# Designs tried in a protein design run: peptides against a protein of PDB entry 3VZA. Part 21

Target 1, 98 residues: chain A of PDB entry 3VZA
Amino acid sequence: RVERLCKSKELFEERLGLEIRRIHNEQLQFIFRHIDHKDPDKPYMFTLSINEQGDYEVTSCTPPLDCISEFQLKVRETNNFSAFIANIRKAFTALSFK
Target 2, 62 residues: chain B of PDB entry 3VZA
Amino acid sequence: AAYVTQLYYKISRIDWDYEVEPARIKGIHYGPDIAQPINMDSSHHSRCFISDYLWSLVPTAW

## One batch from the design tools (peptide; made by RFdiffusion4, then SolubleMPNN)

Design b1_p10_6_s2 (from b1_p10_6 with E3V Q8K)
Fold by OpenDDE base, seed 2:
Formats: sequence, structure tokens, C-alpha cells
Structure b1_p10_6_s2 (fold): chain B 98 residues (1-98), chain C 62 residues (1-62), chain A 10 residues (1-10)
Amino acid sequence: as target 1 above (98 residues)
Amino acid sequence: as target 2 above (62 residues)
Amino acid sequence: LSVKELLKKI
């Protein structure tokens, strides 16, 4: 099972181009790659916490997204975490076209 | 990695087929209406194309 | 587990 889980994680990371890491201060870092077709390894990142109120809180976004605050509001309202992540990726993708 | 793989599933709704060769991207996407098979040869696509395609399966409607 | 619970476990 451990080997299967490790393989699963690696498949998701590579195929989705999304890495999820625990970082300091009880935050999770979401790292998107495969966004820029001219530079597939260029990372697009945001960090996320669950605040004291139990709400999703984006603590950083690199590069910055004008829409990230709105997305934070939306995920709090809908609790649709899947759409939250997908919309962030879409926004990063749009940003990569400059 | 149990928790992170569960999270990946909650995000993507994809379940991979772990019995195929690495070059074969095979699985099932569980959409809100029906399940759709994923079956593609990674050697014929860029990493960006593959990721874009898979993410295109994930609804963005809130 | 909920997503929020998963996030706490990762």
C-alpha cells in the first residue's frame, strides 16, 4: 500500500503538474508547473492555511493574482475546493500569456 | 502519502490505473454526471498539454 | 475526511 500511495502521489504530481507541500507555520504550499509551455518547469505557487475561524486563507501567491482574494471568498462560500484549485490554475495560465 | 493522495482525488476526481506502463496515462475521471475514461500515450504529448488536458476535466463552476 | 481535515493531516 505504501508503494501504491507513493506512486499515486508521483503520478498526480507529474500529470497534474501540481505539488503539495507542508511548510512552516501550518501552511500548505501548492506549486503548479506545466503552466508555461515555453518553460514547463516554471513554478506558480500559492500557500494556504486554515485560520483560527476554520476558513481557507491564502497566505501568499507567487506570482500575484488579482483574483486570488475573490477565489478565497468563493471557496469559503461554496466550499468547492476543487473549483478553487482549478480556477487558480486557470488564472495562472492566463497570466503566463502576459 | 495517504492524505495527500486523497486530497488529489478530491481536487481532480481522477483515479489512476496503476497497472499500465508509465508511458500510458490511464484512469477514470469521475465527473458530476458520468465517469469518463482517460487513456492517452504520454510519449505523444508535452507535459504541458497533458496537464492542461487533465485540468480541463475539472469543473471551474463554483 | 473533509478537505479541511486533510489539509490538517498533510
Scores: peptide ipSAE 0.803, ipTM 0.966, DockQ to the pose 0.961
Fold by OpenDDE base, seed 1:
Structure b1_p10_6_s2 (fold): chain B 98 residues (1-98), chain C 62 residues (1-62), chain A 10 residues (1-10)
Amino acid sequence: as target 1 above (98 residues)
Amino acid sequence: as target 2 above (62 residues)
Amino acid sequence: LSVKELLKKI
C-alpha cells in the first residue's frame, strides 16, 4: 500500500502539474507547473494556512494575483476547496498570457 | 503520502488506474452527476495539454 | 477527513 501511495502522489504531481508540500510555520505550498506551454517547468505558486479562526488564509502568491483575496473570501463562504484551487490555476493561466 | 493523495482526490475527484503501462493515463473522474472515464496516451500529448485537459474536468463554479 | 483536517496532517 505504501508503494501505491507513493506512485499515486507522483502521478498526481506529473499529470496535474501540481506539487503540494509542507513548509515552515504550519503552511502548505501549492506549486503549479505546466501552465506556460512554452515554459512548462515555470512555477506558479501560493502558500496556504488555516488560521486560528479555522479559516483558509493565503499567506503568499507568486506571481501575485489580483483575484486571490476574492477567492479566499469565496472558499471561506462556500467551503469549495476544489473550485478554489481550480480557479487559482485558471487565474495563473490567464496571467501567463500577459 | 496518504493524506496528500486524499487531498489530490478532493481537489480533482480523479481516481487513477494503476495497472496500466506508464504512458497510459487511465482513470475515472467523479463529477457531481456522472462519472467519466479518462483514457489517453501521454506520448501523443504535451505535459501542458494533459494538465490543461485534466483541470478542465474540475468545475470552477463556487 | 475534511479538507481542513487533511491540510493539518500533511
Scores: peptide ipSAE 0.801, ipTM 0.966, DockQ to the pose 0.964
Fold by OpenDDE base, seed 5:
Structure b1_p10_6_s2 (fold): chain B 98 residues (1-98), chain C 62 residues (1-62), chain A 10 residues (1-10)
Amino acid sequence: as target 1 above (98 residues)
Amino acid sequence: as target 2 above (62 residues)
Amino acid sequence: LSVKELLKKI
């Protein structure tokens, strides 16, 4: 089971181009790659925490997204975390076209 | 890795087939409608195309 | 587990 879990994580990281890491101050870092077809390894990332009220809180976004505050509101309202992540990736993709 | 893989499933709704050869991207996507198979030869696609395709399976409607 | 619970355990 341990080997399967390790393999699963690696498959998701590579195939989705999404890495998830715990960082300081009880935050998670979501790192998207495979966004820019001209530079597949260029990272697009944001950090997330659950605040004292139990709400999703984006603590950073690099590069910045104008829509990130709206997405934070939407995920709090809908609790649709899947759509939250997918929309962020969509926004990063749009940004990569400049 | 147990919790992160569960999170990946919550995000993507993809379950991989772990018994196939590495070059084969095989699994099942469990969308809101009917589950759909994933079956790709990774050697025929760029990493960006593969990721874009898989993310296209994930609904963006809130 | 809920997503929020998962996030706290990662």
Scores: peptide ipSAE 0.801, ipTM 0.966, DockQ to the pose 0.942
Fold by OpenDDE base, seed 4:
Structure b1_p10_6_s2 (fold): chain B 98 residues (1-98), chain C 62 residues (1-62), chain A 10 residues (1-10)
Amino acid sequence: as target 1 above (98 residues)
Amino acid sequence: as target 2 above (62 residues)
Amino acid sequence: LSVKELLKKI
């Protein structure tokens, strides 16, 4: 099962172009690649924590997104984490077109 | 890896077929209404196209 | 597990 789980993680990372990792201060880093077709390895990333109130909190976004604060509000209201991640990727994609 | 793979499923609603050859991207996307099969030959597409296609399956409506 | 619970376990 451990081997299958490792394979599963690798498949998701490569196919979705999304890496998820724990970093310092109890934060998670979400790293998108495969955004810019001319530079597939260029990372687009944000960090996320669950604050003391139990709410999603974006702690950084690189490159910055004007819409990230609104998305944080929306995910708190809807609890739709899937849409949250998908909308962030869509925003990064739009940004890659300059 | 168990927790992160569960999170990937909650994000994408994709379940991979792990028994196929490495060049085959095969699985099932569980949308809000019906399940849809995924079946691609990765050698025919760029990494960016594959990712864009898979993400296009994920609804963005809040 | 909820998403929030998963995030704390990763």
Scores: peptide ipSAE 0.803, ipTM 0.966, DockQ to the pose 0.940

Design b1_p10_6_s3 (from b1_p10_6, 3 letters changed)
Fold by OpenDDE base, seed 2:
Structure b1_p10_6_s3 (fold): chain B 98 residues (1-98), chain C 62 residues (1-62), chain A 10 residues (1-10)
Amino acid sequence: as target 1 above (98 residues)
Amino acid sequence: as target 2 above (62 residues)
Amino acid sequence: LSVFELLKKI
């Protein structure tokens, strides 16, 4: 099962172009790739924590997204984490077209 | 990796078929209505197209 | 596990 779990993570990382990493100060880094078809390895990323109030908080976003604060509000209101991540990717995709 | 793979499922609602050849992207997407199969030959598509397609399965409605 | 719990475990 351990082998399958490792394989599963690798499949998700490659197929979704999404890497999830724990970083300092109890944060998670979400790294999107495969956004820009002309530069598939270019990373688009944000970091996320759970603040002292127990709410999802975006602590950084690179490149910055004007909509990220709204998405943070929406995920707090709806608790729809899937839509949260998907909308961020959609926004990064739109940004890549400049 | 158990927790992160669970998180990937929570995000994507995709369950992969792990018994197929590496070039085959096969699985099931569990949407709010009905489950839909995924079955692609990865050698026929770019990495970006594959990712875009898979993410297109994930609803963005809040 | 909930997403919240998963995030704490990763």
Scores: peptide ipSAE 0.731, ipTM 0.964, DockQ to the pose 0.914
Fold by OpenDDE base, seed 5:
Structure b1_p10_6_s3 (fold): chain B 98 residues (1-98), chain C 62 residues (1-62), chain A 10 residues (1-10)
Amino acid sequence: as target 1 above (98 residues)
Amino acid sequence: as target 2 above (62 residues)
Amino acid sequence: LSVFELLKKI
C-alpha cells in the first residue's frame, strides 16, 4: 500500500504538473508546472490555509492573480474544491500568455 | 502520502491504472456524468500537452 | 484547523 501511495503521488505530480506540499503554519502549498509551454518547469503557486473561522484562505499567490479573491469567495460558497483548483490553473494559464 | 493522494483524487477525479507500462497514461476520469477512460501514449505528447489535456477533463463550473 | 483538518474538510 505504501508503495502504491508513493507511486500514485509521483504519477499525479508529473501528469497533472501539480505538487502539493505542507509548509509552515499549517498551510498547503500548491505548485503548478507545465503551464508555460515555452518554460514547462516554471512554477505557478499559491498557499492555502483554514483561518480561525474555518474558511479557506489563500495566503499567497505567485504570480499574483486578480481573480484569486473571487475564487476564494466561490470555494467558500460552493465547497467545490476541484473547480477552485482547476480555475486557478486556468487563470495561471491565461497569465502565461501575457 | 495517503492524504495527498486522496486530495489529488478530490481535485482531479482521476484513478490511475498502476499496472501498465510507464509510458502508458491509463486511468479513469469520474466526471459528473459518465466515467471516461484515459489511455495515452506519453511518448507522443509533451508534458504540457498531457497536463493540459488532463486538466481539461476537470470541470470549472462552480 | 491544521493541514490535516483541511484535507478532511475537502
Scores: peptide ipSAE 0.315, ipTM 0.951, DockQ to the pose 0.187
Fold by OpenDDE base, seed 3:
Structure b1_p10_6_s3 (fold): chain B 98 residues (1-98), chain C 62 residues (1-62), chain A 10 residues (1-10)
Amino acid sequence: as target 1 above (98 residues)
Amino acid sequence: as target 2 above (62 residues)
Amino acid sequence: LSVFELLKKI
């Protein structure tokens, strides 16, 4: 099972171009790649935590997204985490088109 | 490791077929209506195209 | 809250 789980993680990382890391202070770091077709390895990142009120909180976003605060509000309202992540990737993609 | 793979599924709703050759991207996307198969030859596409395609399967409606 | 609690939330 451990071998399958490791393979699963590797497949998701490569195919989705999304790496998920646990970092300090009980946060998750989401690292998108394969965003810029001219620079596929360029990372687009944000970090996420649960604040003391129990709500999703984006603690950093690089590069910054004007829409990130709105998305944070939306995910708190809907609890649709899938749409939250997908919309962030969509926003990063739009940003990659200078 | 179980937690992160569960998180990937919660995000993408994709279940991979782990018994195929590495060049084959095969799985199932479980959307809200009908489950749809994924079946691609990775050697025929760029990494960016593959990622864009897979993410296009994920609804962005809140 | 912990990352595990985050996973529970989603």
Scores: peptide ipSAE 0.362, ipTM 0.952, DockQ to the pose 0.180
Fold by OpenDDE base, seed 1:
Parts: C-alpha cells; sequence; structure tokens
Structure b1_p10_6_s3 (fold): chain B 98 residues (1-98), chain C 62 residues (1-62), chain A 10 residues (1-10)
C-alpha cells in the first residue's frame, strides 16, 4: 500500500503538474507547473491555511492574482474546493499569456 | 502520502490505473453525472498538453 | 487549524 501511495502521488504531480507541500505554520503550498508551454517548469504558487474563524485563507500567491480574493470568497460560500483549485490554475494560465 | 493522494482525488476526481505501462495514462474521471475514461499515450503529447487536457475535465462552476 | 483539519474540511 505504501508503494501504491507513493506511485499515486508521483503520477498526480507529473500528470496534473501540481505539487502539494505541507509547509510551516500549518499551511499547504500548491505549486503549478506545465502552465507556460514555452517554459513548462516555471512555477505558479499559492499557500493556503485555515484561519481562526475556520475559513480557507490564501496566505500568499506568486505571481499575484487579482481574482484570488474573490475565489477565496467563493470557496468559503460553496465549499467547492475542486472548482477553487481549477479556477486558480485557469487564472494562472491566463496570466502566462500576458 | 495517504492524505495528499486523497486531496488529489478531491481536486481532480481522477482515479488512475496503476497496472499499465508508464507511458500509458489511463484512468477514470468521475464527473458529477457521468464517469469518463482516460486513455492516452504520453509519448504522443507534451507535458503541458497532458496537464491542460486533464484539468479541462475538472469543472470550474462553483 | 492544522493542515489535517484543512483536509477534513474538504
Amino acid sequence: as target 1 above (98 residues)
Amino acid sequence: as target 2 above (62 residues)
Amino acid sequence: LSVFELLKKI
């Protein structure tokens, strides 16, 4: 089972171009790659935590996204975490064309 | 790794077929209504194309 | 408020 879990993580990282790390202060770091077809290894990142009120909070976003605050509001309202992550990737993709 | 793999599934709704050769990307995407198979040869596509395709399966509607 | 709590919330 441990071997399967390791393989699963590796497949998701490579195929989705998404790395997920646990970092300091009980946060998750999401690192998108494969965004820019001309520079596939260029990272697009954000960090996420649960604040004192128990809500999702984006604690950093690199490069910055104008829409990130609105997405944070939407995920708090809908609890649709999948759409939250997918919309962030979509926004990073749009940014890569600028 | 159990928690992170669960998170990947919660995000993507993809379940991989782990018994195929490494170059074959095979699995199932579980959409809200219909499950759809994934079956592609990674040697025929760029890493960016593969990622874009897989993410296109994930609904962005809130 | 832990990462595990975040995972549980999802």
Scores: peptide ipSAE 0.348, ipTM 0.951, DockQ to the pose 0.183

Design b1_p10_7_s1 (from b1_p10_7, 7 letters changed)
Fold by OpenDDE base, seed 5:
Parts: structure tokens; C-alpha cells; sequence
Structure b1_p10_7_s1 (fold): chain B 98 residues (1-98), chain C 62 residues (1-62), chain A 10 residues (1-10)
């Protein structure tokens, strides 16, 4: 089981171009790669926590996204975490075209 | 970790086939409608194309 | 409890 879990993580990281890390102060860091076809290893990332009220909170976003606050509101309203992450990736992709 | 793989599934709704050769990207995407198979030869595509394709399977509707 | 909370609090 442990072997499969490790393999699963590696497959997701490579195929989705998404790395997920635990970082300080009870946060998750989401690191997207494979966004810019001219620079596939360029990272696009954001960090997420759960605040004292129990709500999802984006604590950082690099590069910054104008839409991130709206997405945070949407995920709080809908609890659709999948759409939340997918929309962030879509926004990063749009940003990469400048 | 177990929770991380669960999170990947929560995000992507993809279940990989772990018994195929490394160059074969095979799995199932469980969308809101009918589940769709994934079956790609990674040697035929760039890393960015593969990622873009897989993410295209994930609905962005809230 | 959702997966995110489990990850962050474990």
C-alpha cells in the first residue's frame, strides 16, 4: 500500500503538473508546473489554509491573480474544491500568455 | 501520504491504472456524467500537452 | 470532515 501511495503521488505530480506540500503554520502549498509551454518548469503557486472560522483562505498567490479572491468566495459558497483548483490553473494559464 | 493522494482524487477525479508500463498514461476520469477512460502514449506528447489535456477533463463550473 | 482539514490538522 505504501508503495502504491508513493507511486500514485508521483504519477499525479508529473501528469497533472501539480505538487502539493505541507508548509508551516498549517498550510498547503499548491505548485503548478507545465503551465507555460515555453518554460514547462516555471512554477505557479498558491498557499491555502483554514482560518479560525473554518473557511478556506488563500494566504499567498505567486504570481498574483486578480480573480483569486473571487475564487476563494466561490469555493466557500459551493465547496467545489475541484473547480476551485481547476479555475486557478486556468487563470494561471491565461496569465502565462500575457 | 494517503491524504495527499486522496486530495489528488478529490481535485482531478482520476484513478490511475498502476499496472501498465510507465510510458502509458492509463486511467479513468469520473466526471459528473459518464466515466471516461484515459489511455495515452506519453512518448507522443509533451508534458505540457498531457497536463493540459488531463486538466481539460476537470469541470470548471462551480 | 473534508480531506483538506484532515491534512492540515494531522
Amino acid sequence: as target 1 above (98 residues)
Amino acid sequence: as target 2 above (62 residues)
Amino acid sequence: MDILRQILES
Scores: peptide ipSAE 0.384, ipTM 0.950, DockQ to the pose 0.692
Fold by OpenDDE base, seed 1:
Structure b1_p10_7_s1 (fold): chain B 98 residues (1-98), chain C 62 residues (1-62), chain A 10 residues (1-10)
Amino acid sequence: as target 1 above (98 residues)
Amino acid sequence: as target 2 above (62 residues)
Amino acid sequence: MDILRQILES
């Protein structure tokens, strides 16, 4: 089972171009790659935590996204975490064309 | 880590087929209404194309 | 969303 879990993580990281790390102060770091077809290894990332009120909070976003605050509001309202991550990737993709 | 793989599923709704050769990207995407098979030869596509395609399966509607 | 809370609060 441990071997399967390791393989699963590796497959998701490579195929989705998304790495997920636990970092200091009880945060998750989401690192997108494969965004820029001309520079596939260029990272686009954000960090996420749960604040004192128990709400999901984006604590950093690199490069910055104008829409990230609105997405944070939407995920709090809908609890649709899948759409939250997918919309962030779409926004990073759009930014890569600028 | 079990929690990380569970999170990947929560995000993507993809379940991989782990019994195929490494170059074969095979699995199932579980949409809200219909489950769709995934079956790609990774040697025929760039990493960016593969990622873009897989993410295109994930609904962005809130 | 429980999985996220489990990860972050673990």
Scores: peptide ipSAE 0.382, ipTM 0.950, DockQ to the pose 0.642
Fold by OpenDDE base, seed 2:
Structure b1_p10_7_s1 (fold): chain B 98 residues (1-98), chain C 62 residues (1-62), chain A 10 residues (1-10)
Amino acid sequence: as target 1 above (98 residues)
Amino acid sequence: as target 2 above (62 residues)
Amino acid sequence: MDILRQILES
């Protein structure tokens, strides 16, 4: 099962172009690649924590997204984490076209 | 890490078929209505196209 | 507790 779990992570990372890391101060870092077809390895990333109020909080976003605050509000309202991540990727994709 | 694979499922709602050849991207996407099969030959597509396609399966409606 | 909160708070 350990081998399966490792394989699963690798498949998700490669196929979705999404890496997820635990980082300092109880945060998760989400790193998107495969966004820019001309530069597939270019990272688009954000970090996420749970604030003192117990709400999801985006603590950084690189490159910055104008819509990230709205998405943070939406995920707090709906608890739809899947849509949250998917919309962020959609926004990064749009940004890559400049 | 079990937690991260659980998180990937929470995000994508994709369950991979781990028994197929490495070049085959096969699995099931579990949407809100019905499950949809995934079955691609990765050698026929760019990494970016594959990712874009898979993410297109994930609803963006809140 | 959902998996995300479990991860972040662990």
Scores: peptide ipSAE 0.373, ipTM 0.949, DockQ to the pose 0.537
Fold by OpenDDE base, seed 4:
Structure b1_p10_7_s1 (fold): chain B 98 residues (1-98), chain C 62 residues (1-62), chain A 10 residues (1-10)
Amino acid sequence: as target 1 above (98 residues)
Amino acid sequence: as target 2 above (62 residues)
Amino acid sequence: MDILRQILES
């Protein structure tokens, strides 16, 4: 089971180009790669926590996204975490073409 | 590791087939309406194309 | 259950 879990994580990281890390102060770091076709290893990332009120909170975003505050509001309202992450990736993709 | 893989499934709704060769990207995407098979030869595509394709399966509607 | 909360609180 442990071996399967390790393999699963590696497959998701490579195929989705998404790495998820636990970092200090009870945060998760989401690192997207494979965004810029000219520089596939360039990272696009954000960090997420649960604030004292129990709500999802984006604590950083690099590069910055104008839409990130709206997405934070939407995920709090809908609890659609999948759409939240997918929309962030779409926004990073659009940013890579500017 | 279990929590991380569960999170990946929560995000992508993809379940991989772990019994195929490494170059074969095979699995199932469980969308809101119907399940869709995934079956790609990674040697025929760039890493960016593969990721873009897989993410295209994930709905962005809130 | 919220997987994210479980991860952050584990």
Scores: peptide ipSAE 0.388, ipTM 0.950, DockQ to the pose 0.699

Design b1_p10_7_s2 (from b1_p10_7, 3 letters changed)
Fold by OpenDDE base, seed 3:
Parts: structure tokens; C-alpha cells; sequence
Structure b1_p10_7_s2 (fold): chain B 98 residues (1-98), chain C 62 residues (1-62), chain A 10 residues (1-10)
């Protein structure tokens, strides 16, 4: 079981280009790579917590996204976490085209 | 850890086939209505293309 | 939400 879990994590990290870390103060860090085709290893990151009201809260976003506050509102309304993460990746992708 | 794998599935709705050779990206994406197979030869694609393709399977409608 | 609450509280 442990071996399968380790392999699963490695496959997801490489294939989705998404690393997930637990960090200090009860937060999750999401690190996207494979966004910029000219610089595949460049990280695009955000951190997430649950606030005192029990709602999703984005605590940081690097590079910053103008749409992140709207996405936070949408995920609170819909509870669609999958769409939340996918839309953030789409926004990072759009930002990489400069 | 188990929670990480659960979170990846919650996000992507992908289940991998763990019994194939490393260069074969094989699995199933579970959409809202229809399950779709994934079957790619990673040697034919860049890392960025593979990631973009897999993320394209994930709906962005709220 | 429940999964995330469990993850973030542990």
C-alpha cells in the first residue's frame, strides 16, 4: 500500500505538473510547473487555508492573479474544488503568454 | 501520504494504470457523465504538452 | 471541503 501511494504521488506530480505541500499554519501549497513551454520548470504557486468561518481562503499567490479573489468567491459558492484548481492553472497559463 | 493521493483524485478525477511500462501514460478520467480512457506514449510528447492535455480533461465550469 | 478540513487540521 505504501509503495502504491508513493508511486501514485510521483505520477501525479510529473504528469499534471502539480506538487502539493503541507506548510506552516495549517496551509496547503500548490506548485504548478509545465506552464511556460519555454521554461517548463518555472513554478506558479498559491497557498490555501480554511479560515475561522470554515471557508476556503487563498493566503498567497505568486505570481499574483487579478482573478484569484473572484475564484475564491466562486469556490465558496459552488464548493467545486476541481474547477477552482483548474481555473487557477488556466489563469497562470494565460499569464505566461507575454 | 494517502491524503495527497485523495486530493489529486478530487482535483483531476484521474485514476492511473500502475501496471504499464513507465513511458506509457495510461489511465481513466472520470467525467460527470462518461469515463474516458487515457493512453499516451510519453516519448512522443513534451512534459508541457502532456500536462496541458491532461488538464484539458478537467472541466472549468463552476 | 470535508477532506480539506481534515488535511489542514492534522
Amino acid sequence: as target 1 above (98 residues)
Amino acid sequence: as target 2 above (62 residues)
Amino acid sequence: MELLKKILSS
Scores: peptide ipSAE 0.302, ipTM 0.950, DockQ to the pose 0.662
Fold by OpenDDE base, seed 4:
Structure b1_p10_7_s2 (fold): chain B 98 residues (1-98), chain C 62 residues (1-62), chain A 10 residues (1-10)
Amino acid sequence: as target 1 above (98 residues)
Amino acid sequence: as target 2 above (62 residues)
Amino acid sequence: MELLKKILSS
């Protein structure tokens, strides 16, 4: 049901603090909020595409993460997309402590 | 869209209970070993705490 | 992997 799909999306966005958007040039944008407890609405985001070789490619990351290139390698090797996203959130969380 | 809900499940492995009141965060997390229930009163927690808790359910091992 | 490829190519 369309109504259920809309509700599901809203629940995930609010509860996980993660918004997923399709953007130009066949990319997905992942926007994390609820990272900084002092500023819950502050966004932490990255964009993802599939490159010419068929591999996951991070096309941007804001703020930048030193570990993002390693995570890209790991997800290509393991295909563990869940761990990929969770590790990025963990890295953003660590960054928010300054 | 259906694709986004599929993606959220692929990421989180959470299935929500859609028949409860809005303040109740109820569902099931399907971990690699066993399924665990989620059952929280959102009025007792901050948005950041709730998100941190739910993400803590998602394993980070590659 | 297949799901994401399908999503990004659509």
Scores: peptide ipSAE 0.303, ipTM 0.949, DockQ to the pose 0.629
Fold by OpenDDE base, seed 1:
Structure b1_p10_7_s2 (fold): chain B 98 residues (1-98), chain C 62 residues (1-62), chain A 10 residues (1-10)
Amino acid sequence: as target 1 above (98 residues)
Amino acid sequence: as target 2 above (62 residues)
Amino acid sequence: MELLKKILSS
């Protein structure tokens, strides 16, 4: 089972171009790659935590996204985490076109 | 780790077929109403194209 | 949401 879990993680990382890491202060870091077709390894990332109120909170976003605060509000309202991540990737993609 | 695999499924709703050769990207995307098979030859596409395609399966409606 | 909150707080 451990071998399967390791393989699963590797497949998701490569195929989705998304790495997920636990970092300090009870946060998750989401690192998107494969955004810029001319620079596939260029990272686009954000960090996420649960604040004192128990709500999802984006603690950093690099490069910054004007829409990230709105997405944070939407995920709190809808609990649609899948759409949250997908919309962030779409926003990073749009940003990569300058 | 188990938690990260669970998170990937929560995000993508994709279940991979682990019994195929590495160059074959095979699995199923589980949408709210339908299940869509995935079956690609990775040697025929760029990494960016593959990722863009897979993410296109994920609804962005809130 | 419960899974994510548990992951972040564990």
Scores: peptide ipSAE 0.311, ipTM 0.950, DockQ to the pose 0.595
Fold by OpenDDE base, seed 2:
Structure b1_p10_7_s2 (fold): chain B 98 residues (1-98), chain C 62 residues (1-62), chain A 10 residues (1-10)
Amino acid sequence: as target 1 above (98 residues)
Amino acid sequence: as target 2 above (62 residues)
Amino acid sequence: MELLKKILSS
């Protein structure tokens, strides 16, 4: 049911503090919130696409993460997308502590 | 869209209980070994705490 | 990751 899908999406967005959007040029935008406890609505985001070689590629990351290139490599090697997203969130969390 | 919820599950491995009241965060996290219940009162926690807790369930090992 | 690739390509 469409209503169930909508509810599911809303629950995930709120509870995980993660919004996923399809954006131009066949990309997905991942927007994390609830990262900074002092500013829970502050977004931490990255965009993802499939490059010409068929590999997952992070096309942007705001704020930038030094580890994002390594994570991109790891997800290409392991195909562990769950760990990929979770590690990015952990990195954003660490960054929020300045 | 259906693909989005599929993606959320792929990421989190969480299945929500959609029949409970909004203040109750109830579901199941399906880890690699065993399934763990999620059951918390959202009114007792900040949004950030809730998110941090749920993400703590997701393994970060590659 | 196949699901994601399908999503991105559709």
Scores: peptide ipSAE 0.306, ipTM 0.950, DockQ to the pose 0.634

